# Ledger of designs, part 1: peptides against a protein of PDB entry 6J07

All scores and structures are predictions.

Target 1, 107 residues: chain A of PDB entry 6J07
Amino acid sequence: GQRGWFCGSVSQDLRQFWVAEGGTISDPRAADFLFSCDASHPDTLRIYQSLDYIEDNATVFHAYYLSAVANAKIKNSVALGHFILPPACLQKEIRRKIGSFIWEQDQ
Positions, changes and structure headers below are counted from each chain's first letter, unless a header gives other numbers.
Peptide ipSAE was made for these designs. It is ipSAE averaged over its two directions, with the distance scale d0 held at 1.0 Angstrom where the peptide's residues are scored. Compare it between designs on one protein only; published cut-offs may not apply.
The geometry check fails a fold that doesn't show the stated peptide or that is severely misdrawn somewhere.

## One batch from the design tools (peptide; made by RFdiffusion4, then SolubleMPNN; aimed at target 1 L80 I84 I98; its pose is not in this set)

Design b1_p8_3_s1
Fold by OpenDDE base, seed 2:
Structure b1_p8_3_s1 (fold): chain B 107 residues (1-107), chain A 8 residues (1-8)
Amino acid sequence: as target 1 above (107 residues)
Amino acid sequence: SELLRLFL
C-alpha cells in the first residue's frame, strides 16, 4: 500500500515529498503508514489509543524517515524500522537500552 | 526510490 496518514506535527514539505514519491494521504484507518513527528501530539495520541494500535495492527513512524529518504545518496539505505515512534511511556526505557532515537540525533 | 519500495 501507498496510503499514508500524517499527524498535524508533520510539515507540509514532508507530506508533499510523500505524494511526490507516489504516496497518497488518507485518514488513519485507511492508511498503510502512519507518520508523526511528535508522540505527544494529540493526533498521535489518538492513534496510540485506537483499537488498531492497541491490537498491534498499526505502527507509527517518525516522519523524519521521509527526510532521511529524501537526502539518501544510496537507495534503500534508510531502514524504516529505525524510525518507529513508540508512545512516550516507552521511550525512556528504549533510550536507556538502545540510545537516542535517530530523529533526536539528526533533527 | 526508497519510498517506492514500500509501495511495491
Scores: peptide ipSAE 0.045, ipTM 0.696, DockQ to the pose 0.061
OpenDDE base, seeds 1, 3, 4, 5: peptide ipSAE 0.044, 0.043, 0.045, 0.045; ipTM 0.699, 0.694, 0.695, 0.696

Design b1_p8_3_s2
Fold by OpenDDE base, seed 5:
Structure b1_p8_3_s2 (fold): chain B 107 residues (1-107), chain A 8 residues (1-8)
Amino acid sequence: as target 1 above (107 residues)
Amino acid sequence: SELLKEFL
């Protein structure tokens, strides 16, 4: 699907880019993709607390993915999986094992 | 597009 939900932390520009590329915006329950720029934002926290997420049926992605896509010079060079946005409580451990998140490297 | 590949 091409339905996306956006946390309030995501800029209108990124939302507009999503729509311009053919996506639609929906509520989180109907969305195929969940985008956020802040794991601590109340909107995102509600996602993490939802049954869909707890049961591993939902994934939150950092909206910087959309910026990377917009600026990509090589087709298929941006992997969505690299933009998974985990809860804040897990991020430090992930950084320890894998390194800084892509969105942190570019900001 | 880079985005289309994710949902097409």
Scores: peptide ipSAE 0.030, ipTM 0.666, DockQ to the pose 0.065
OpenDDE base, seeds 1, 2, 3, 4: peptide ipSAE 0.030, 0.030, 0.028, 0.028; ipTM 0.663, 0.666, 0.659, 0.658

## One batch from the design tools (peptide; made by RFdiffusion4, then SolubleMPNN; aimed at target 1 A31 G81; its pose is not in this set)

Design b1_p10_1_s4
Fold by OpenDDE base, seed 4:
Structure b1_p10_1_s4 (fold): chain B 107 residues (1-107), chain A 10 residues (1-10)
Amino acid sequence: as target 1 above (107 residues)
Amino acid sequence: VPKPKLYKAK
């Protein structure tokens, strides 16, 4: 099974979708996925401050990924890499080089 | 197989 951790910024609907698709919800240490909708939320900040993240052994994804999966016409067609949620302090530079994040474009 | 939490963009 796939275990996911969810920041408090993630809606209950997206959490329920995760579970409906066969996922389980866990603490960040046990999780296979880390989901957040807000890089500045205290829950997400704690992830960014963790040893796993500092040592580049953790990645946070924007939970909008789950919405994209839910709406996808072809299963597994949504690229997870497009939904990496970096710390707020890095986002301006990333936008400068790559452009606006997908969750910003579609919301 | 690496877990998504360990995903690295190239």
Scores: peptide ipSAE 0.277, ipTM 0.815, DockQ to the pose 0.230
OpenDDE base, seeds 1, 2, 3, 5: peptide ipSAE 0.275, 0.274, 0.211, 0.275; ipTM 0.813, 0.814, 0.776, 0.813

## One batch from the design tools (peptide; made by RFdiffusion4, then SolubleMPNN; aimed at target 1 D32 Y48 N57 L80; its pose is not in this set)

Design b2_p13_1_s3
Fold by OpenDDE base, seed 4:
Structure b2_p13_1_s3 (fold): chain B 107 residues (1-107), chain A 13 residues (1-13)
Amino acid sequence: as target 1 above (107 residues)
Amino acid sequence: SRLDAIIARRRAR
């Protein structure tokens, strides 16, 4: 099974979609997937400060990934790697190199 | 997917 953790910034709709797709919701230490909609949310900040994250053993993804999957004609066509949510302090540099994040493009 | 799980949470080795 797929265990996911959700920041408080993630809507119930996206959480419910995760469960509907066969996922379970767990604490961040047990979760394989970490979802957030706000890099500055206290929940997400705690992840960034964890040893697992600092040691590159964990990645936070923007929960918009789930929305993209839900709307995709082929769900497996959505690349999770495009939805990496880095700490706020790194986002400006990443935008400089790669451009705006996918979740920002429809705003 | 298996790859997604790897990039999401790497195994502690």
Scores: peptide ipSAE 0.127, ipTM 0.764, DockQ to the pose 0.239
OpenDDE base, seeds 1, 2, 3, 5: peptide ipSAE 0.061, 0.124, 0.126, 0.059; ipTM 0.703, 0.761, 0.766, 0.703

Design b2_p13_8_s4
Fold by OpenDDE base, seed 1:
Structure b2_p13_8_s4 (fold): chain B 107 residues (1-107), chain A 13 residues (1-13)
Amino acid sequence: as target 1 above (107 residues)
Amino acid sequence: KLLERHKKYLAKL
């Protein structure tokens, strides 16, 4: 199954979409996918500081991924990897190397 | 370390 954890920064609409698509919502320790809309939100910061994350056993994705999936015309056309949400301390360097994040381009 | 991890993941796309 697809178990997801959601930061408090994620809207109820996106959570509902996840469930409508067959996903379930769980605590971060049991989740297969971690979603957030704010790298600086306390919920997300706790993930970044966790042992699982530090040991490369967890990845946080921007919840905008779910919006992209909902609007996709081609099945499986949305690449999850483009929605990795790194800690704030790394974002400036990442933008310098690969450009603005995909969730920032529609603003 | 963390930056390289993200870069590696993106490179697999």
Scores: peptide ipSAE 0.076, ipTM 0.687, DockQ to the pose 0.193
OpenDDE base, seeds 2, 3, 4, 5: peptide ipSAE 0.046, 0.062, 0.061, 0.058; ipTM 0.669, 0.673, 0.676, 0.677

## One batch from the design tools (peptide; made by RFdiffusion4, then SolubleMPNN; aimed at target 1 D32 T59 G81; its pose is not in this set)

Design b2_p14_8_s4
Fold by OpenDDE base, seed 4:
Structure b2_p14_8_s4 (fold): chain B 107 residues (1-107), chain A 14 residues (1-14)
Amino acid sequence: as target 1 above (107 residues)
Amino acid sequence: SKRRELRRRALAEA
């Protein structure tokens, strides 16, 4: 099963979609998927400060990934890697190199 | 673990 944790910044609609697709919701230590819509949210900040994250054993993904999956006509056509949500302190430099994040772009 | 695999997959796609 797919276990996910959700920052408080993530809407109930996206959480419900996750469950509808067969996912379960768990605490961040047990979760494989860590979803957030706000790198500066206190919930997400606690993830970034966790030992798992510091040791590169955790990745936070922007929950917009779930919206993209919901709207995709072909399963597995959405690249999870495009939705890595780095700490806010790194985002400016990342945007300078690779452009705006996908969740910041108009559809 | 699944989490480590997801990280590997994500980094490969980024």
Scores: peptide ipSAE 0.635, ipTM 0.942, DockQ to the pose 0.784
OpenDDE base, seeds 1, 2, 3, 5: peptide ipSAE 0.631, 0.633, 0.633, 0.633; ipTM 0.942, 0.942, 0.942, 0.942; seed 5 fails the geometry check

## One batch from the design tools (peptide; made by RFdiffusion4, then SolubleMPNN; aimed at target 1 A79; its pose is not in this set)

Design b2_p15_6_s3
Fold by OpenDDE base, seed 4:
Structure b2_p15_6_s3 (fold): chain B 107 residues (1-107), chain A 15 residues (1-15)
Amino acid sequence: as target 1 above (107 residues)
Amino acid sequence: SARRARLAALLARPS
């Protein structure tokens, strides 16, 4: 699918990139992909509280993935799985096990 | 474009 939902924390530039490359913007219930730049944003929190997410039928990805894809020199060098954006309450434990998130490394 | 090809791979995934 090509339907993406975007948290209000995601810049218009990244939204435009998604659309320019063939994606469409959708509400979270119809979306194939959920993008956010802030796990604590109210929009994203509503996703984490949704039945779809609680039942493990939804995944939120950090929108920095789109920036990484846009700037990648090698096709398919950017793995979507590295951009899973978990709830804030889980991030410390995840960092302990696998290190800092990719979107944090250049900051 | 290369960008389109990279993102198309993601967008082409089944729903």
Scores: peptide ipSAE 0.146, ipTM 0.752, DockQ to the pose 0.077
OpenDDE base, seeds 1, 2, 3, 5: peptide ipSAE 0.067, 0.140, 0.140, 0.135; ipTM 0.690, 0.753, 0.753, 0.748

## One batch from the design tools (peptide; made by RFdiffusion4, then SolubleMPNN; aimed at target 1 Y48 Q49 N57 F61; its pose is not in this set)

Design b2_p17_3_s2
Fold by OpenDDE base, seed 4:
Formats: structure tokens, C-alpha cells, sequence
Structure b2_p17_3_s2 (fold): chain B 107 residues (1-107), chain A 17 residues (1-17)
């Protein structure tokens, strides 16, 4: 399915794009996608602290993914895995090993 | 598997080992 939860940090424009593309908006438990633009936002922090996240049953993606999809000639060409939004405690190590996040480069 | 269940905390930590 295409059910998405959105942190309060995500713009209305990106939410509207999601709906325009056939997505629906739901609570985190029912969602297939969790989107955020801010790892320090209280909404996102609650996800990181949840048992679902700790037990590998939740992932937060940066909502910039939706912007990338909107601008791509081929929608399926955008790799979702490049838009994982980790908690702050992991970001430094990830940048060290993988490199800077896409949303930091292009947004 | 739905997208939100692909890259949880434990998965990310394993990738960093």
C-alpha cells in the first residue's frame, strides 16, 4: 500500500504531492512509510524511541525523497534507501562511512 | 516487506559494523 505518516516538519506541499500521487495519510502504526524533514523534531523523536523502531519494525525516511520523485523523469529511478533519516546518534558515523546525506547536498 | 520495516535501528547499526 501507499499509506504515509508525516512529521510536523514536512511541508504541506510534499503532503499534497503524496496524496496527488495516490497516497493516503495515516498514523505511524498503520503507515507503510514514515516521512520527516527533521531528526530532532518531537514527532520524529517519538518514532526513534518507539519499540517498533528499536525492533526494526519502523524506519524514518527524509521527505526530500518525495521532492526527488516529483522532479525525476522516471519516478522509480529514485532510490528510497538513500533517504533514510537516522537518529542523530547514528548520523555522524553514517556520514563517516557512507558520506553526506543527499538532502544535505541538494536541499 | 513494507518500506518502513526495511531499515530500522538494529539494521542500521549492523550496517555500520
Amino acid sequence: as target 1 above (107 residues)
Amino acid sequence: TIPKKLYGKKHLERLLK
Scores: peptide ipSAE 0.538, ipTM 0.921, DockQ to the pose 0.180
OpenDDE base, seeds 1, 2, 3, 5: peptide ipSAE 0.536, 0.534, 0.535, 0.534; ipTM 0.921, 0.920, 0.921, 0.920

Design b2_p17_5_s1
Fold by OpenDDE base, seed 4:
Structure b2_p17_5_s1 (fold): chain B 107 residues (1-107), chain A 17 residues (1-17)
Amino acid sequence: as target 1 above (107 residues)
Amino acid sequence: MKEIWRKRYEKGKITLA
């Protein structure tokens, strides 16, 4: 299914888009997809500290993915894998290996 | 890095219908 959790950093517009596209909103433990716009937001930090995340059973995605999908002519042309949002402490190392994050390029 | 994020990358390959 398309159960999603949203950090408080995610706009209501993106949440509404998720629902309009057939998604539902749930708590983090029940969610299939976790969305955030801020790795340092308390909501997101709680995810990173959870057992599910520590045990590699959870992934946080940057909600900019939804914006990209909304603006794309073909929805599946936007790769979700490009929008993995890692903890802040790992971002520098990841940028060195894969380059700047997509959501940072549009700033 | 690949080993640490292997499962997360796999999750990222999921497409939303």
Scores: peptide ipSAE 0.174, ipTM 0.705, DockQ to the pose 0.137
OpenDDE base, seeds 1, 2, 3, 5: peptide ipSAE 0.169, 0.161, 0.169, 0.159; ipTM 0.705, 0.699, 0.703, 0.698; seed 2 fails the geometry check

Design b2_p17_5_s2
Fold by OpenDDE base, seed 2:
Structure b2_p17_5_s2 (fold): chain B 107 residues (1-107), chain A 17 residues (1-17)
Amino acid sequence: as target 1 above (107 residues)
Amino acid sequence: MREIFRKRYEKGKIVLA
């Protein structure tokens, strides 16, 4: 499916792109994809604290993925797995091991 | 809790990348 939930940290432009590409917007429980631009945003924190997330039935992705897809010559060349947005408490450790996240590299 | 999140992240990258 193409049901997506969006944290309040995600711009309307990215939400509109999602819809333009055939996606729909839903609540996080019904969504196939969860998008956020801020692991510390209250909306995203509620996801991390949810039973679905704790039981490994949910994954949060950084919404910059949608921007990357929008700008890619070949849309399938953008790997969704590189845009997993982990909780803030883990991000420093991840950066130490694999480097800065893709959404941080061009800032 | 940190270990659980780490495992989820790595699993997700392998599956979705």
Scores: peptide ipSAE 0.100, ipTM 0.691, DockQ to the pose 0.301
OpenDDE base, seeds 1, 3, 4, 5: peptide ipSAE 0.092, 0.095, 0.097, 0.079; ipTM 0.686, 0.681, 0.690, 0.676; seeds 1, 5 fail the geometry check

## One batch from the design tools (peptide; made by RFdiffusion4; aimed at target 1 S77)

Design b2_p22_1
Pose (drawn by RFdiffusion4):
Structure b2_p22_1 (pose): chain A 107 residues (1-107), chain P 22 residues (1-22)
Amino acid sequence: as target 1 above (107 residues)
Amino acid sequence: EEEEEEEEELEEEEEEEEDEEN
């Protein structure tokens, strides 16, 4: 049983794959998986500003997770943690902090 | 053949580790 919802800014291909394969597929408002290909001004904000996100009861994953699984063997591998989709206001700094050299570590 | 079997076992262990992370 894997319930999941997609923000408006998600390729229909990814939705179709979610419908085709996985646990028992359903796509309600709350659901179990929260997918999006955006984090700027889409329906996804409604997750980031929910009390569930504040209370660590919601994590938004990039919908390309489904693309990675579709190009995997079946469902194995493709760890979720690689597809955590943080709020866009954080992404600029997340990339810099990760990509910076050891002799920099600016903060 | 022994090296190919060891590589296949490592690939299966990696896949299991990544499935556990899910």

## One batch from the design tools (peptide; made by RFdiffusion4, then SolubleMPNN; aimed at target 1 H82 I84; its pose is not in this set)

Design b2_p24_2_s3
Fold by OpenDDE base, seed 4:
Structure b2_p24_2_s3 (fold): chain B 107 residues (1-107), chain A 24 residues (1-24)
Amino acid sequence: as target 1 above (107 residues)
Amino acid sequence: SKLEKKNKELLEKLVKLRKELLAQ
């Protein structure tokens, strides 16, 4: 199954899409996928501070991934890995080194 | 720290992924 957790920063529409596609919503500890739209949101910050995250057992993804999937013309053309949402400090470094994230480019 | 190590590795991973995307 696909269990997802959603930060409060994620719209209800994206949550509904997740459920419509067969996903369920759970707490972050039980979730297979963690979605957020704001690395600075308190909900997301708690994830970054969690043992699961620090031990590389959890990954936060930008919820825009779901939107990209919904709008994709080619099945499986959207790579989840490109929607990893790192802490804000890392985002700055990534932007400096190679450029803006996908969700930023499409905004 | 553990978090610093995680972040370092994550940064390298994400940069690599982005480079791969740009190379497509």
Scores: peptide ipSAE 0.452, ipTM 0.862, DockQ to the pose 0.593
OpenDDE base, seeds 1, 2, 3, 5: peptide ipSAE 0.447, 0.450, 0.449, 0.449; ipTM 0.860, 0.862, 0.862, 0.861

## One batch from the design tools (peptide; made by RFdiffusion4; aimed at target 1 L90)

Design b2_p25_1
Pose (drawn by RFdiffusion4):
Structure b2_p25_1 (pose): chain A 107 residues (1-107), chain P 25 residues (1-25)
Amino acid sequence: as target 1 above (107 residues)
Amino acid sequence: EEEEREEEEEEEIEIIEEMIKEWKE
């Protein structure tokens, strides 16, 4: 049983794969998986500003997770953690902090 | 080399989670 919803800014291909394969597939408003290909001004904001996100009851994953699984053998591997999709207001700093050298570590 | 890559990937995920936590505070 894997319920999942997709923001408006998600390729139909990814939705089709979600419908085709996985646990028992359903796509309601709340659901169990929260997928998006965007974090700027799409329906995804409605997750980031929910009390569930504040209370650690919601994590948004990039919908390309489904693309990675589709190009994997079946469903194995492809850990979720690699597809955490944080709010866009954070992404600029997240990339710099990760990409910076050890003699920099600016903060 | 595979162990170093796995440690780097864990560190990247930890940074993302720390920054999300700080932003929520």

Design b2_p25_7
Pose (drawn by RFdiffusion4):
Structure b2_p25_7 (pose): chain A 107 residues (1-107), chain P 25 residues (1-25)
Amino acid sequence: as target 1 above (107 residues)
Amino acid sequence: EKYKEAAERELEEEEEEEEEEEEEE
């Protein structure tokens, strides 16, 4: 049983894969998986500003997680943590902080 | 630390794309 919803900015290919394969597939408003290919001004904001996101009851994953699984053997491997999709307002700093050298660590 | 794996994966993909562009040039 894996319920999941997709923001408007998600390739139909990824939705089709979700429908085709996984646990029992369904796609309601709340659901169990929250997928998006965007975090700027799409339906995804409705997740980031929900009380569930604030209370650690919602994590948005990049929908390319499904692309990674489709290109994996079946469903194995492809850990979710690699596809955490944070709010866009954070992404600029997240990339820099990770990409920076050890002699920099600016903060 | 929460977003570390996700950022690392994106940066690795960009590095691979740059390498492919250089080879094409």

## One batch from the design tools (peptide; made by RFdiffusion4, then SolubleMPNN; aimed at target 1 A30; its pose is not in this set)

Design b2_p26_3_s1
Fold by OpenDDE base, seed 3:
Structure b2_p26_3_s1 (fold): chain B 107 residues (1-107), chain A 26 residues (1-26)
Amino acid sequence: as target 1 above (107 residues)
Amino acid sequence: PVDYTQPKSLEEERKLMRELIKLAQE
């Protein structure tokens, strides 16, 4: 489904876009998609520390994905996989090996 | 509206995450 959880770091505009596109907002346990703009935000940290995440049953995505979708000529051309938001402790090494994250390139 | 509900797609994204994590730890 289109049940989404949003970290407090995500703007109200992006949340509204999610709902406008047919999504609903739920708690992390019920959500199909978890969105955050800050891996170090307490809300997101609690996700990373949860059993669901540790057991690979949860994925956090950067909410900039929604902005990219909103601005795309072809909405389904935006790849969700490019917006995986890993824990902060892994980001430096990921950048070294893969490159800067998509949301960072536009900032 | 954009369709976010493809189970196969979500699973693929999770696989990508696991691969990224693995790369980061090497």
Scores: peptide ipSAE 0.088, ipTM 0.632, DockQ to the pose 0.252
OpenDDE base, seeds 1, 2, 4, 5: peptide ipSAE 0.087, 0.075, 0.073, 0.076; ipTM 0.634, 0.590, 0.584, 0.625

## One batch from the design tools (peptide; made by RFdiffusion4, then SolubleMPNN; aimed at target 1 D32 L34 S77; its pose is not in this set)

Design b2_p28_6_s3
Fold by OpenDDE base, seed 2:
Order: structure tokens, then C-alpha cells, then sequence
Structure b2_p28_6_s3 (fold): chain B 107 residues (1-107), chain A 28 residues (1-28)
């Protein structure tokens, strides 16, 4: 199974969807995937400050990925890489070079 | 187990990476 950690910014609905799809919920160190809806949330900031993240052994994904999967006609068509959630300090630069994030476009 | 989880997170990020992954690498 897939183990996921969730920031407090992620709704209970998305957590329940993860479990319904066969995932389990774990602490950050045990998790295969880290989900957040807010790069500035204290829970997420702790991840960004961790050695695992600093050493590029961990990546935070925006939990909107789960919504996209839930609504997709073909679930495998949703690319996880499009949902990487970088620290707030990098987001403006990324938007300039790559464009707006998917979770912002669907607002 | 914890080490395996860390490796899994890295592999998942690399496997799913596109243009956004290049941006994430800039965080180093």
C-alpha cells in the first residue's frame, strides 16, 4: 500500500479519498507521499526544514492532486509532477518561468 | 523502514517529474 502524510491544511474529504483509494495515513518519516494545501502552514514548514527535504530525499505535493485524480475520467492521466508544492519563497520565480500552478488555475 | 520511506519519496518525485521537478531542484 501507499503511505501518505497530510498537513493540517488538507481537508478531511481528501484524506478520506486517499484511504478509499487504498492509501494509509502515516507520520512524515514513514510516508511515501507528503500532501499539503498550504506551503506556509506550520506543518508544511516543518517538512521544508527537515534534513530529508533539504537533502532532496522528500517532496511535498499539493493535495489538489487527489481532487484531480477523483475528477479525472482517466485517473492515470494526472501527472503527480505537476503538483509539486515548493516553499513560498520560490513560488513567484517558478510562476515566472513555468507558469501558474494547476491548483491556482482551477480556482 | 524509515530509510525505505525516504527512498520511496525520492523515487516517486523523480518518476512523476516534469517541468515542475526542475523547479523543485532549484530549492537546493
Amino acid sequence: as target 1 above (107 residues)
Amino acid sequence: AAEAARRARRRAAIAAAEAAAAAAAAAE
Scores: peptide ipSAE 0.099, ipTM 0.626, DockQ to the pose 0.099
OpenDDE base, seeds 1, 3, 4, 5: peptide ipSAE 0.098, 0.095, 0.097, 0.096; ipTM 0.609, 0.623, 0.621, 0.626

Design b2_p28_6_s4
Fold by OpenDDE base, seed 3:
Structure b2_p28_6_s4 (fold): chain B 107 residues (1-107), chain A 28 residues (1-28)
Amino acid sequence: as target 1 above (107 residues)
Amino acid sequence: SELEAQRQRRKAAIAAAEAAAAAAAALA
């Protein structure tokens, strides 16, 4: 199955949607997918500072991905890669190169 | 170990997820 970890910044509604779609909730080390709504939240910062993340064995996604899936006419049409949530220190440079993030556009 | 297995599952799960667009590749 799909195991997900959720930052405290993620609403209960999105967590419930994850479970309703067949996902389970786990601690960060066991999780396949890491979701956050705030790159500056302490929970997310701990992920960025972990060896798994530093060694490129972990990826954080913005939880808005789940909202996009919930609202999509075709659920598998939402590309997970567009919702990669990098550390705040990198976001300015990324916006300069490729534009605003999807979660900033649709909210 | 279990930790190593978890890391492998995580990487495999992400790799098997929906296709990444060009914009996603630019983030890497």
Scores: peptide ipSAE 0.109, ipTM 0.631, DockQ to the pose 0.277
OpenDDE base, seeds 1, 2, 4, 5: peptide ipSAE 0.102, 0.110, 0.073, 0.112; ipTM 0.628, 0.622, 0.623, 0.622; seeds 2, 5 fail the geometry check

## One batch from the design tools (peptide; made by RFdiffusion4; aimed at target 1 A31 N57)

Design b2_p29_5
Pose (drawn by RFdiffusion4):
Structure b2_p29_5 (pose): chain A 107 residues (1-107), chain P 29 residues (1-29)
Amino acid sequence: as target 1 above (107 residues)
Amino acid sequence: EEEEEEEEEEAERRKEVIEELEEEQEESE
């Protein structure tokens, strides 16, 4: 049983794959998986500003997770943690902090 | 009160489903 919802800014291909394969597939408002290909001004904001996100009951994953699985053997591998989709207001700094050299570590 | 209990159950279910999927992915690696 894997319920999941997609923001408006998600390729229909990814939705189709979600419908085609996985646990028992359903796509309600709350659901178990929260997928998006955006974090700027889409429906996804409704997750980031929910009490569930604040209380660590919601994590948004990039919908390309489904693309990675579709290009994997079946469902194995492809760890979720690689597709955590943080709020866009954080992304600029997340990339810099990760990409910076050890002699920089600016903060 | 009933709606709040349903939201709490849905939040717990989401965490359990994600935890189980992550454990399966780790075992597969």

## One batch from the design tools (peptide; made by RFdiffusion4, then SolubleMPNN; aimed at target 1 A31 D32 F33 P87; its pose is not in this set)

Design b2_p30_6_s2
Fold by OpenDDE base, seed 2:
Structure b2_p30_6_s2 (fold): chain B 107 residues (1-107), chain A 30 residues (1-30)
Amino acid sequence: as target 1 above (107 residues)
Amino acid sequence: SRLLEEARALGQRRLTSFRIRPELLPLFTK
């Protein structure tokens, strides 16, 4: 599928890019991809609190991935795995272990 | 499209298990 859900924290530009590339926008339950720019946004928090997410059946990605893809000069140079957006409560520990997230490095 | 192809190949919303665990941390490194 190519259905995406977007947190309110995601810019309209990135949403439009998704649609322009052939994607559609749907609710979280129907979406194939979940995008957010803020783990603390109420929209994203609702995802993290869902049973589906708690049971590891869903993954939230930072929407900066879309920006990276849009600006990529080398095919397949952007790895989606680098853009997994974990709950805020986990981010501090992750930074201590492996450093800042990729989207934070470009800000 | 390029975007959708890359997204589909490198990940998706529904996964068997994808909580941030120590063994998954290398996924954040280039």
Scores: peptide ipSAE 0.032, ipTM 0.590, DockQ to the pose 0.118
OpenDDE base, seeds 1, 3, 4, 5: peptide ipSAE 0.028, 0.029, 0.030, 0.028; ipTM 0.585, 0.564, 0.592, 0.573

